Peptides against a protein of PDB entry 5H65. Designs and how they scored, part 230

Target 1, 294 residues: chain A of PDB entry 5H65
Amino acid sequence: QYLERTPLCAILKQKAPQQYRIRAKLRSYKPRRLFQSVKLHCPKCHLLQEVPHEGDLDIIFQDGATKTPDVKLQNTSLYDSKIWTTKNQKGRKVAVHFVKNNGILPLSNECLLLIEGGTLSEICKLSNKFNSVIPVRSGHEDLELLDLSAPFLIQGTIHHYGCKQCSSLRSIQNLNSLVDKTSWIPSSVAEALGIVPLQYVFVMTFTLDDGTGVLEAYLMDSDKFFQIPASEVLMDDDLQKSVDMIMDMFCPPGIKIDAYPWLECFIKSYNVTNGTDNQICYQIFDTTVAEDVI

## One batch from the design tools (peptide; made by RFdiffusion4, then SolubleMPNN)

Design b2_p28_7_s1 (from b2_p28_7, 13 letters changed)
Fold by OpenDDE base, seed 4:
Structure b2_p28_7_s1 (fold): chain B 294 residues (1-294), chain A 28 residues (1-28)
Amino acid sequence: as target 1 above (294 residues)
Amino acid sequence: SSALEEKRRSKEPYPPEKYDEIVSEILS
C-alpha cells in the first residue's frame, strides 16, 4: 500500500473515513506498563477483555479439582483415560484423557490431552510434553470444557481463550468432527467446541506530533506493529524487554521531543457517534515499527 | 518464527507407551 505523506494539520481538517500515511513523533502513549496494554479481543463482538492472571487461573483450577471425574465418561472412541491420585498434601484425583487419532494414540507431539482436576502448574508441564491440553470437567453425558474464564486450550506456553458472549459450547465429543486430529490447530478446536476464540492484542493510545499538529491514534495490533506476538509477550521476559526498548526508543524519558525519532505509520480516520455528538477518531493500521526503523 | 513454533520444533516426541510414566512424573 502506497500513500503520500500527509501532515497532521491537514488530516485534522478532513472528514472521515480516510487513510493516511504520516510521519510523526510519539509524544506520549498509554498505558505505560506493557502488561496493561495486552488484551483479549473478540473478532465477532469486538469486546476487549483482560488477560486472566495466574492467580485467577489457580482459583479456577482449584475449584475444578474439587469435582470428581465421572468414571462413566472414561475410555471412549475418542480418548483413552487414566486416573491418578496425587500424593501431595492435597491429595486429589486427576483424570487425564489421551485423545486418539482414528482409534490410535499418536506420538506426544500430536497428542491432545483432556484433563480433569489438574492444577495450572501440572497443566503447563503437560502442555510442554504433549501437543496441547484442554481443561475439562465431567458433564452429564460427556466431558465438557471446564470454564471459558480459563484457557480452552493450552499449547506450549500459549493460553487460548474463548469469548463468553459469542461462544455456544459443545461437548468434547464434537472433536470427532475434526478430520485432522494431530495438529490441533486452535481455531479448529474452537470451531469444533463452539468457541469463538479471542485474539491477543496490544492496545495502546499514541499521542503523535509532527510539528504541525497533535493527534491521538489508537493501536490495536496482534503481531505486526512490534513484530512480536501479543500472545507470547506476557510469558517471555525477553519479548517484554524488546517491546519496552522499542517504546523507550520512540519515546525516551528525560529527553525533549525535538530529539525523538520519527515514526512512520499508517492511520485511518473513522467516525464515532456518541448520541448527537460526532467525533473523528484515528487508528493505526498496517504498521511495523521495525520496518520503519530499518 | 514465533517462540511457540520454536518450542514445538524442539520437542522430543514420546511414544504412547511412555505416556503413563510422563504423566505420573508430573502428577506425583
Scores: peptide ipSAE 0.603, ipTM 0.861, DockQ to the pose 0.617; fails the geometry check
Fold by OpenDDE base, seed 1:
Structure b2_p28_7_s1 (fold): chain B 294 residues (1-294), chain A 28 residues (1-28)
Amino acid sequence: as target 1 above (294 residues)
Amino acid sequence: SSALEEKRRSKEPYPPEKYDEIVSEILS
């Protein structure tokens, strides 16, 4: 739908909700650090949470490593199992379960690993050699997902997380419901295990100024605004540089705002009630800026 | 295509006969 450009001064006087097309300069934005702008969002309950740090994951996997794999749960129709005893000071027992497709082990690029007792480093290394890795633990009757505070699926360099609030975890044997046990699509894995997958999103607040007025607009976007997936940016230096370059282009440090380029975007207004106070807020939507840079 | 897809394509596939060796190298 075509929207005419509306000056910010006019928008600031109007009631919400409405949609606008604007042309404004990016006076400032927060957070300034890219890493701080990447969050996890639940599409069901809409909770925003921080992406876990390496230290957080280390603790979870260390705790998991204190548990002994149950021999009774090894070598099922779904997977073949092997146990390794590490030569380090701890002498950890690590169980690796190689998931089969119709009773046959696939090539490594199509093979899912279930791992008990692995460290983050080991899991990451394994994910580089195999299709994907799921951290698991021995339950009473079956293997279970280790912890939703950790990734439920590590595929390549991407950590896939699930929502603790919305997920109702099912045992690992529910992966049998998947017809295709080679591609390991994260959403399919999540569905099989009763997980509501979280989405990586860029979360930023833009201060926009078109010379007629100033407003703050909220950005929550997964891959459209920068044409860069939020899910990949944290693990790719080149993508990080690209985002930084885009932001520096629109909001160059040490330069007066008069020299800033114009940003064209769509914003929607919405009402927020804080007690007795009604406030109108703004959110950026359906906007791509990367086309002007690439 | 996503960076993930590109990385998937770049992975050299190993046959199951090499799984033990690969895992052992990582867990050693």
Scores: peptide ipSAE 0.603, ipTM 0.861, DockQ to the pose 0.714
Fold by OpenDDE base, seed 3:
Structure b2_p28_7_s1 (fold): chain B 294 residues (1-294), chain A 28 residues (1-28)
Amino acid sequence: as target 1 above (294 residues)
Amino acid sequence: SSALEEKRRSKEPYPPEKYDEIVSEILS
């Protein structure tokens, strides 16, 4: 795309859809809190939803822990199972299933765990020791994913979520269809289990001002704008600081807009119908700002 | 390939004979 820079005043007069290259100052943005700007987006149905908070997950896993693992589902060709009784007041039964590769347990960095009855804390600790963890429950004939409101896969510090609307869950034994049972690629795991994976995205509204006009532009981006993955930012303080630094650079607090740096970006206009009202909206696309800052 | 992914994947792996010990430490 080879676009000439267009002033905002000219853009505001044009019909949608159009694509523009602009140079403007970031007068303001919302939401101001980074954690409020990170959402989950379904690539299929395009719904946006909130990233579950730790408290939300605690409730889900607590509820899951009230269920007793079914001994009949332990020790299959796919996994070896072991049951632990926790030393807590309730004496929870926790089942951990170690997924095998061709009948052999791999090294921990290649090993997927299936867990029944674990707490969020325990699951997170396990995910730091093994390749990945799937929270599961005992179904009628097989292990099943615990809940799509919780991560279907925890790999390191990354929580992978699935779309409730678009997913048609399949039982755990469908992991047998994976040729590679060592890397545990999230998309492959999702496909095997009938899950449409959600994508982490930054969702923000920028108020842009180039001196000729002011417009609001919508930002929905996973990793290009900041050159920081939205999927990792919530779990990494350094990444959070980096994003905050970038935003503070373009929109410094306590400083007049005349001193703000110029932001070069691409925006596209599109039509939105609100009842009988036709509104033109703008979205930032194909823009990277991190190179100018970091 | 993110820094976090690289950090995770760079961890020294444990052999299966240590799995029970590792899990027990977490679930104790």
Scores: peptide ipSAE 0.603, ipTM 0.860, DockQ to the pose 0.671
Fold by OpenDDE base, seed 5:
Structure b2_p28_7_s1 (fold): chain B 294 residues (1-294), chain A 28 residues (1-28)
Amino acid sequence: as target 1 above (294 residues)
Amino acid sequence: SSALEEKRRSKEPYPPEKYDEIVSEILS
């Protein structure tokens, strides 16, 4: 889109909602730590939530591992099953279900695993060897997703989460509705299982200063702003470094703002009601900064 | 298009005959 540039001082005097193109310096930003800026966003209810930590997932999978796989649910038309008993003192039973395509087991790069009783570490290792992994549990009549507090789908290093509020979970056999059981597209899997997938987003607050005025604008963006997917950044050191470099470029530490580069972006104003108080807030939208950095 | 997809395309897949071996190695 195209808008004429408007100085911040003029924007600060105008009513909301409006859209603006601005040129300003990034005086400061929050949070400073990248991992704190990555959130999960529901496109339906718009709730923001934290990305679960490994410790959180460990607890969930540990609890799941206390349950015994139901033998009656093994070896269906959808999947072939095998049970392993761990050699540790607790002797966990782990069931791995290999999803078939038209009754045939595919190559590992096309194979979805359903796992009961696996640890986070085991699941992660499996996800690196196969197309994807779904943590499941034995339900009354079918396998079911283990817990929406954990990923519903793990592909490589990417954890796909669903919204607890908006999802209406369906049993695993609903994966039969997928015509293509080789690609395992997260959105397709989610749809089949009644999951509203959460979106990884960068959430940051920028303090912008163009010399005429100062305003705060928040950023909620999945992949456009940095041209780096929020879904991948947490598990990729190089991507993390890239984001850090971008932020350091616009807001270099130990340097006065007068020497900061100019940031061009689009912001939209909107009204927020806090009790009896009405205020105007600003959000960055449809902006990419990576083009200027590369 | 993603880094993950690129890595997957470059990885040599395992045939089903090796599944048990691969899983056993991880779960052992």
Scores: peptide ipSAE 0.603, ipTM 0.860, DockQ to the pose 0.678; fails the geometry check

Design b2_p28_7_s2 (from b2_p28_7, 12 letters changed)
Fold by OpenDDE base, seed 5:
Structure b2_p28_7_s2 (fold): chain B 294 residues (1-294), chain A 28 residues (1-28)
Amino acid sequence: as target 1 above (294 residues)
Amino acid sequence: SEKLREKRASKEPYEPSKYDEIVSEILS
């Protein structure tokens, strides 16, 4: 899209809503820590939530591990089941269900595992050996998703989350609706299970200064701004470094703002009512500041 | 992403007969 460049001083005088193209320096940004900027966003209810910490997940899976797998739910047309008893002091029973494609077990790289009673560590290890893992529990008549507070799908190092508010969970047998049970696309899995998938997003506030004025602009972006997926950055040191380098480039520490590079971006203004106070806010949109990262 | 695709591509396929062995190793 094309817009004429507008100085910040002019923008600050105008009513909302409007769209602008700007050229400004990034005086500062928050949060400064990358992990604090990565959040989960629901496309339906628009709720923002934090990405669960490992400790939070441990608790959920520990609780799940206290439950005994229901033998009546094992070995269906959808999956083959096997039970392991751990040799630790607690003697956990772990059920692993290997999802079949047309009654046949696929290759490991195409195989979805359903697991009940596993720890986070075990699940993560399994997700590296198989296509993906769904943490489940024994329901009344079928396996069910364990908890939407935990990932509904772990694929490699990617944790896929669902919205608790917007999801209406369906039992695991609904995976039968998937024609292809070798390509476990997160959105397809979510749809089958009645899950509204959450989106990883970068959430930041930029203080922009073009010498004529200063304004704060809100950034909510999944993969366009940095050309780095928010969904992958938390589990990839190289991607983290890349984002940090980009931010350091635009807002270098220990250097005066006069020497900062110019940032070109699109911003849109919008009205916000907070009680009796009316204010105009700004959001960055349709902006890329870096080339694709391989 | 490219990195995700590379990671997926780097996974070695295992025969179904070896699944139990793989799981056992992880759960042991």
Scores: peptide ipSAE 0.537, ipTM 0.777, DockQ to the pose 0.652
Fold by OpenDDE base, seed 4:
Structure b2_p28_7_s2 (fold): chain B 294 residues (1-294), chain A 28 residues (1-28)
Amino acid sequence: as target 1 above (294 residues)
Amino acid sequence: SEKLREKRASKEPYEPSKYDEIVSEILS
């Protein structure tokens, strides 16, 4: 629902919490680098965390590769298994489990792979040939997720992460509960495995100026603001360029603010207590910039 | 992170009989 437009000078005088519709110019924003603005957010515990770096993932997968696949866990009703010995210096044993749908292997674009001992590079390559990949390890009685510090599901170029604090992991055979073993919806996979999926979010601070006043507004959004999913932006150069173009459009470098376009958005105020200091903060919500350019 | 950036690739519906070849090529 639309609210009446309120000038920033009036907002700055009001107590929180309240919701406002505003029309302002984006004087500045931080962070300036897109990759620094993409975070992982838990919808349950609300923790914000960084997207893991490649180096961190490499270590996790290297450690996983030191474990020997358990032969007793191969070739179940859920999956067909095959072992490869790599030709690199280490000669790793890699187990790949092809998940079946009602006992039948689906097409590659519908097939989920479970992998033991794969590198990040290998997993990424596999995810481009098959529907999805789950890094796993041999547990006591079943395959289990390798590590929640790494993606629990790689689907195409999207790395899906789970919350270590909120998840209660279940073994891989719980994938049997899925009626359709071809689509591999990340949320369904997460639910089956007891994972609370983390959400990719854009996290930015906007300095907004409408000529009557200036305020900082916090942005935490997954896909509405830019109409671009935060989950895909780190893995897609074109999407990154699109976000950069949008930000440059609203906040062009080397140009006076008087020439900036107007941004219409919704903000909500809220109280924050820091020691003895009480302050009012602002957050952008329910805003799509592509539709609100004036 | 930025270091993990990969370009999107098109997927072809390979026949199940070709799975081993695909995996072997990647793991070789």
Scores: peptide ipSAE 0.545, ipTM 0.777, DockQ to the pose 0.346
Fold by OpenDDE base, seed 1:
Structure b2_p28_7_s2 (fold): chain B 294 residues (1-294), chain A 28 residues (1-28)
Amino acid sequence: as target 1 above (294 residues)
Amino acid sequence: SEKLREKRASKEPYEPSKYDEIVSEILS
């Protein structure tokens, strides 16, 4: 993908669509807060969604906890089940299903838990002790995913979400189709359950200035630009600091833009129509800025 | 918040016999 560098002043005069290699300074960017730049993207319908807030998840799991686990669905060939009554007031019934591998319970680091009635806090704690956790509910004939508004899989500190619009959910027994019941690869779990997994993406707008012109370029990237996964950044302070460091490097506060470092990247132009208004927009693509930083 | 307090950590291979203990501790 070889392209010669083109000055922004020339780009601004050209029709779309085109691809460019540019060298410019990052005058400014938005949003300024990292947590606001992380979104969920569906690879199928291409909708962008906000990452659910803790409060949103609390509500979902609280509602789930009001449902009583169905005793008829306990202890199948796929999982061993146990019911706990919490010591907290109201005595919630929590069902934990330990997924077996070929009829044998694996080690904790390889074990998937299915949970009914757990709180977000409890689920998160469990996900740190076991391989992963799926929030579920008792369906008509089988356990089912609790709610696509909540993670379908919590693995370590990563919350995996599915697209409500594109997913056709299947019951939990479809996990039997997985040959490997130890690693619990999110994409495999999603496929087994009929889920179209959403992708964490950084969504930002850069104002770029090379001294000849200024343009705004859109960034939507999962892990290439910063060489940091968007899926992990919200739950990892060190990764957050790294992203902040990168942004501060290119857009340092308290100094003149003349002293800013040059950013080299690829941008593509495209046409956007909004009613009677037609404009050319720009998007950053195939660019990594962290090669010399991290 | 729970998310802010949650940190990445390595997991230990607990024996299945300890599962109930682990879950009980969390759900207590």
Scores: peptide ipSAE 0.547, ipTM 0.778, DockQ to the pose 0.383
Fold by OpenDDE base, seed 2:
Structure b2_p28_7_s2 (fold): chain B 294 residues (1-294), chain A 28 residues (1-28)
Amino acid sequence: as target 1 above (294 residues)
Amino acid sequence: SEKLREKRASKEPYEPSKYDEIVSEILS
């Protein structure tokens, strides 16, 4: 796409909706903390949700560990099962189900685990040794997803979440519908289980100033703006540092705005109705920040 | 409460016969 650059003062006088190319300085942004800017977004209902904290997940998995695995649900055509009894003070029963591909156990890097009664720490360790892990519970007739408030799939360090409002959960045997039981693509797993996957997004508000005017622009972006996936940033210190460096570059602390670099981006205007009040808002779109700024 | 943070780790293709050992080590 190509648009002529428009000064902010001109944009502020125009009706919505419209698209603009701008060159402005990032006067300020919110939130200041990176982890506060990462949220989960539903592509269907458009609800924004907080990424669950480790403590929240601990509670969910602790509760799951109080449930007893159903022996009748073990060792199906889909998976081989084994039960471990922990030697700690709790003496938890943990069921691990190794998903098979056409009746054959694949190599660890291609193997999906279904786990009952595992802790967050154990699940995370398992996800680094196998392809992926799904926290499950024993239902009446089949294994079921443990809780949509927890990840439905942990693949490496990536936690995949589903929308509680939009999902219509199906039992674990629906994974049989997947032709490929080695790569375990998150979207395919979600589809099989009736899950609407949530999307990790950076959510920020930028205050932009080009010397002619000032406006606030909303940023909701998954991986384009920073060229860093929002889905990975919380689990990677180096990626976090990179985002922080980018923001510090455009909005350096302790110096005057006159010394700030210029940011070139695309913004779109749109109307928002709050009761009887009609407000024009702005959103950044199709923008990637350059490593070199002018 | 803090956000979960964990660095990436590489995966290796272990033989299925070793699955029990791997899981046992983690759950021990």
Scores: peptide ipSAE 0.545, ipTM 0.776, DockQ to the pose 0.362; fails the geometry check

Design b2_p28_7_s3 (from b2_p28_7, 14 letters changed)
Fold by OpenDDE base, seed 3:
Structure b2_p28_7_s3 (fold): chain B 294 residues (1-294), chain A 28 residues (1-28)
Amino acid sequence: as target 1 above (294 residues)
Amino acid sequence: SSALEKRRKSKEPLKPEEYDKVVSEILS
């Protein structure tokens, strides 16, 4: 279906819900800092949550490191295990379980590690050498995911998170259900472990002005708007710079709005009720800035 | 993602016989 361009002044007078195609200038946006704009979104319950910071993860892994690996859970058909005692003052025990493919250890680029007792730093270093790392703990009968507040899967610099509300965790041995134990696709790992994976999303509010009116539009997008994955941007300086450049292009500091480029986008209106207050809100959808610059 | 895939493919893989050494270096 084709949508004709509608001026903002006309949109502001109409009831919701409706869809519009607009051409407007980005007067301003919030939050201004990119790291504040990246959130985790559950596709099932639609909860938005903050991406855990390094300090948050340090606490979780520090707590996990206080627990001793259970010797009874080492060396199964799924994985080979080895325990290290760190040389620090506490003599922390770390167990690393190397997941096997058909009973054989694969090359590191295809190897999944399960780690219990590791620090964030150690886990990150391991994730740079192996395909993936799952932080785990010793359960009663099997290894279990350490904590859904931490990543359930780390691949390189990418942290994959699960929804606490929607997930029903299963033990590590459920990874046996995966036919492909080489690629370690996050969605497949999540499914095997009963995890509903969270999605990285850009969450921003745009103030749009086309000269006829001004409205605020909400942006929640994973990878289409900027053509940059929200899942990678936090750990990649070049991607961060790219996003910043795009935003600076549409909303350049220190110049008048008359000189701003035009942004073509789709917005949908919807009703929000807070008590007795009924408000019409707007959300950007199906928009790519790289293709819609005029 | 494409960026992640490119980074992974560019890494020289370790053989299983090298695992203990590499992990030891990280955990020591």
Scores: peptide ipSAE 0.611, ipTM 0.859, DockQ to the pose 0.703; fails the geometry check
Fold by OpenDDE base, seed 1:
Structure b2_p28_7_s3 (fold): chain B 294 residues (1-294), chain A 28 residues (1-28)
Amino acid sequence: as target 1 above (294 residues)
Amino acid sequence: SSALEKRRKSKEPLKPEEYDKVVSEILS
């Protein structure tokens, strides 16, 4: 799209909603720490959630590990099962179910694992060897997803989460509905299991200054702004460094704003009602500030 | 391509007959 550049002083006088093209300096931004800016967003209910920490996941998987795998649910047409007894933790039972494609076990790069009783560490190690891992538990009649507070799917280093409010969970056997049981696309897995997948997003507030005025603009973006996926940044040091470098470039520490580079972006205004007070807010949209580093 | 895709391409696929050994090593 093309819009004429509008100075901030003019924008600040106008009613919402409007769309603008601006050229401004990034005076400041929040949060300053990258990890604090990455959130999970539901595309249905629009709730923002924190990305669970390792400690949070440990608790969930510890609880899961206290449950005994149901022998009756092993070795179905969908998967082959094997149980291990660990040497530690008083002989913890771990069940691993290897999902088959049309009755045949595929190569590991196409194989989905269902795991009962695994620790976060074990699951992560497995996800490095196989296509993906789903933490599960033995339900009354079928295997079920362990907990939506934990990832419903782990692929490599990416944890895929679902919305507790919007999801209506279905049993693991519903994976049979998938035509393709090799790629294990997160959205397809989610659909089969009745999960509304959450989206990783960068959530930041920019203070923009073009010399005529100052305004705060909200950024909620998954992969366009930095050309870096929010879903991958938390687990990749190089991507984290890249984002930090970009932010340092636009908002360098220890120097005056006069020396800052200009940021060109699109913003939209919108009305927010707080009781009797109407406030105009601004959001960045359709903006890319860096080249693809992936 | 995503980092995930790069990682997947770098993996040497295991054959099904190797699964038990690999899983055992992880769960040991």
Scores: peptide ipSAE 0.604, ipTM 0.860, DockQ to the pose 0.659
Fold by OpenDDE base, seed 4:
Structure b2_p28_7_s3 (fold): chain B 294 residues (1-294), chain A 28 residues (1-28)
Amino acid sequence: as target 1 above (294 residues)
Amino acid sequence: SSALEKRRKSKEPLKPEEYDKVVSEILS
């Protein structure tokens, strides 16, 4: 871009905040495991949180399954409803609501399901057959989102989460406000339901070395750095391999740093104060590395 | 286009008359 390349030794002597273009080797990075580097970030309150584990989701959906669907909320202008009773010892009642477009059920690739009482496994299987799935519960007057600790929307293999702090939930009938009831864009669904969607982000710390100095730079990026969406990587083995390949390229195991490729990136410095301790930290921004892999 | 969008295009869509059967198979 417009910035000239600055050596790390010079950067380390300068006050923050500033922006730099650098060329350095990736000496090391943390965390080493990809799944540990993927977090959820709220664009409004900026809180970072862990992606929920399957075990956590199982508990939420098990609790949801203890509730009986309200028959008064079935079969509205928005959706057609059907109830299943499972054959297991628990005899769960599962309600599936098929969302209609202008009173007509669409093809499955355009159909949104609302589900009451489903397990994580069942919901995931349904999301593979239909456009999207929303876990819901019977509210006082309408269906409502089950729990913001669980996905508000499962689209294919992607789990979309909302911020508990920033969201002001609205009932399911607010989906009527959507002009397009075929694509089920997550942001549109979130807006209709009063949800502030969380963003999947890669969160990593890079140790950068250009031979003149060493600094740690923080990476928080959703899809630009790897040209791979953080939202998709956890559920796609090929994408995981691609990220691993990129990281191995810049930080190859078993060889000396002298043989490492050069990484060109932008970093910004910023001040962090902790009592009497004043530190300058660095963050990577506006950087794409995927082109160097091809 | 995301990987998700590409996968969606490759799937054969179900017709509404097929929904009950498919859902039943999953929930059985």
Scores: peptide ipSAE 0.611, ipTM 0.859, DockQ to the pose 0.674
Fold by OpenDDE base, seed 5:
Structure b2_p28_7_s3 (fold): chain B 294 residues (1-294), chain A 28 residues (1-28)
Amino acid sequence: as target 1 above (294 residues)
Amino acid sequence: SSALEKRRKSKEPLKPEEYDKVVSEILS
């Protein structure tokens, strides 16, 4: 889109909602830590959630491991099942269900695993060997997703989460509705299971200064701003370094703002009402900074 | 496709007859 550049001082005097093109320096931003800026966003209810920590997942999977797989749910037309007993002191029962494609087990790169009783570590290791892993539990009549507080789908290092508020979970046999049982597209899996998938987003607040005025702008972006997917950044050191480098370029530590580079971006204003107080807020949109840096 | 997907596709896939061994190694 094309908009004329507007100075911040002029923007600050105008009513919302409006869209602007601006040129400003990034005086500061929050949060400073990249890991704190990555959130999960529901496209339906718009709730923002924290990405679960490893410790949180450990608890969920530990609890799941206390449950015994139901033998009656083993070996269906959808999957072949095998049960392992771990050699640790507690002797956990772990059931792995290998999802079949048209009654045939595919190659591992096309194979979805359903797992009962696995630890996070085991699940992660499995996800590196197979296409995908879904943590499940034995329901009354079918396998069910273990917990929406945990990933509903793990592909390699990517954890896919669903919205607890908006999802209406269906049993695992609903995966039969998928025409393609090889690629295991997260959105397709989610749809089959009644899950509203959450989106990884960068969430930041920028303090922008163009010399005429200062305003704070909110950033919520999944992959456009940095040209880096928020879904991948947490598990990729190189991507993390790239984001950090970009932010350091625009807001270099130990240097005066006069030496900061100019940032061009689009912002939109919107009204926020808090009781009797009316406030105009600003959000960055349709902006890519990475292309301007390279 | 993401870099991750490309890397995954580049790995030699396991055959079904190899599944039990690999899973056993992970769950041992």
Scores: peptide ipSAE 0.611, ipTM 0.857, DockQ to the pose 0.648; fails the geometry check

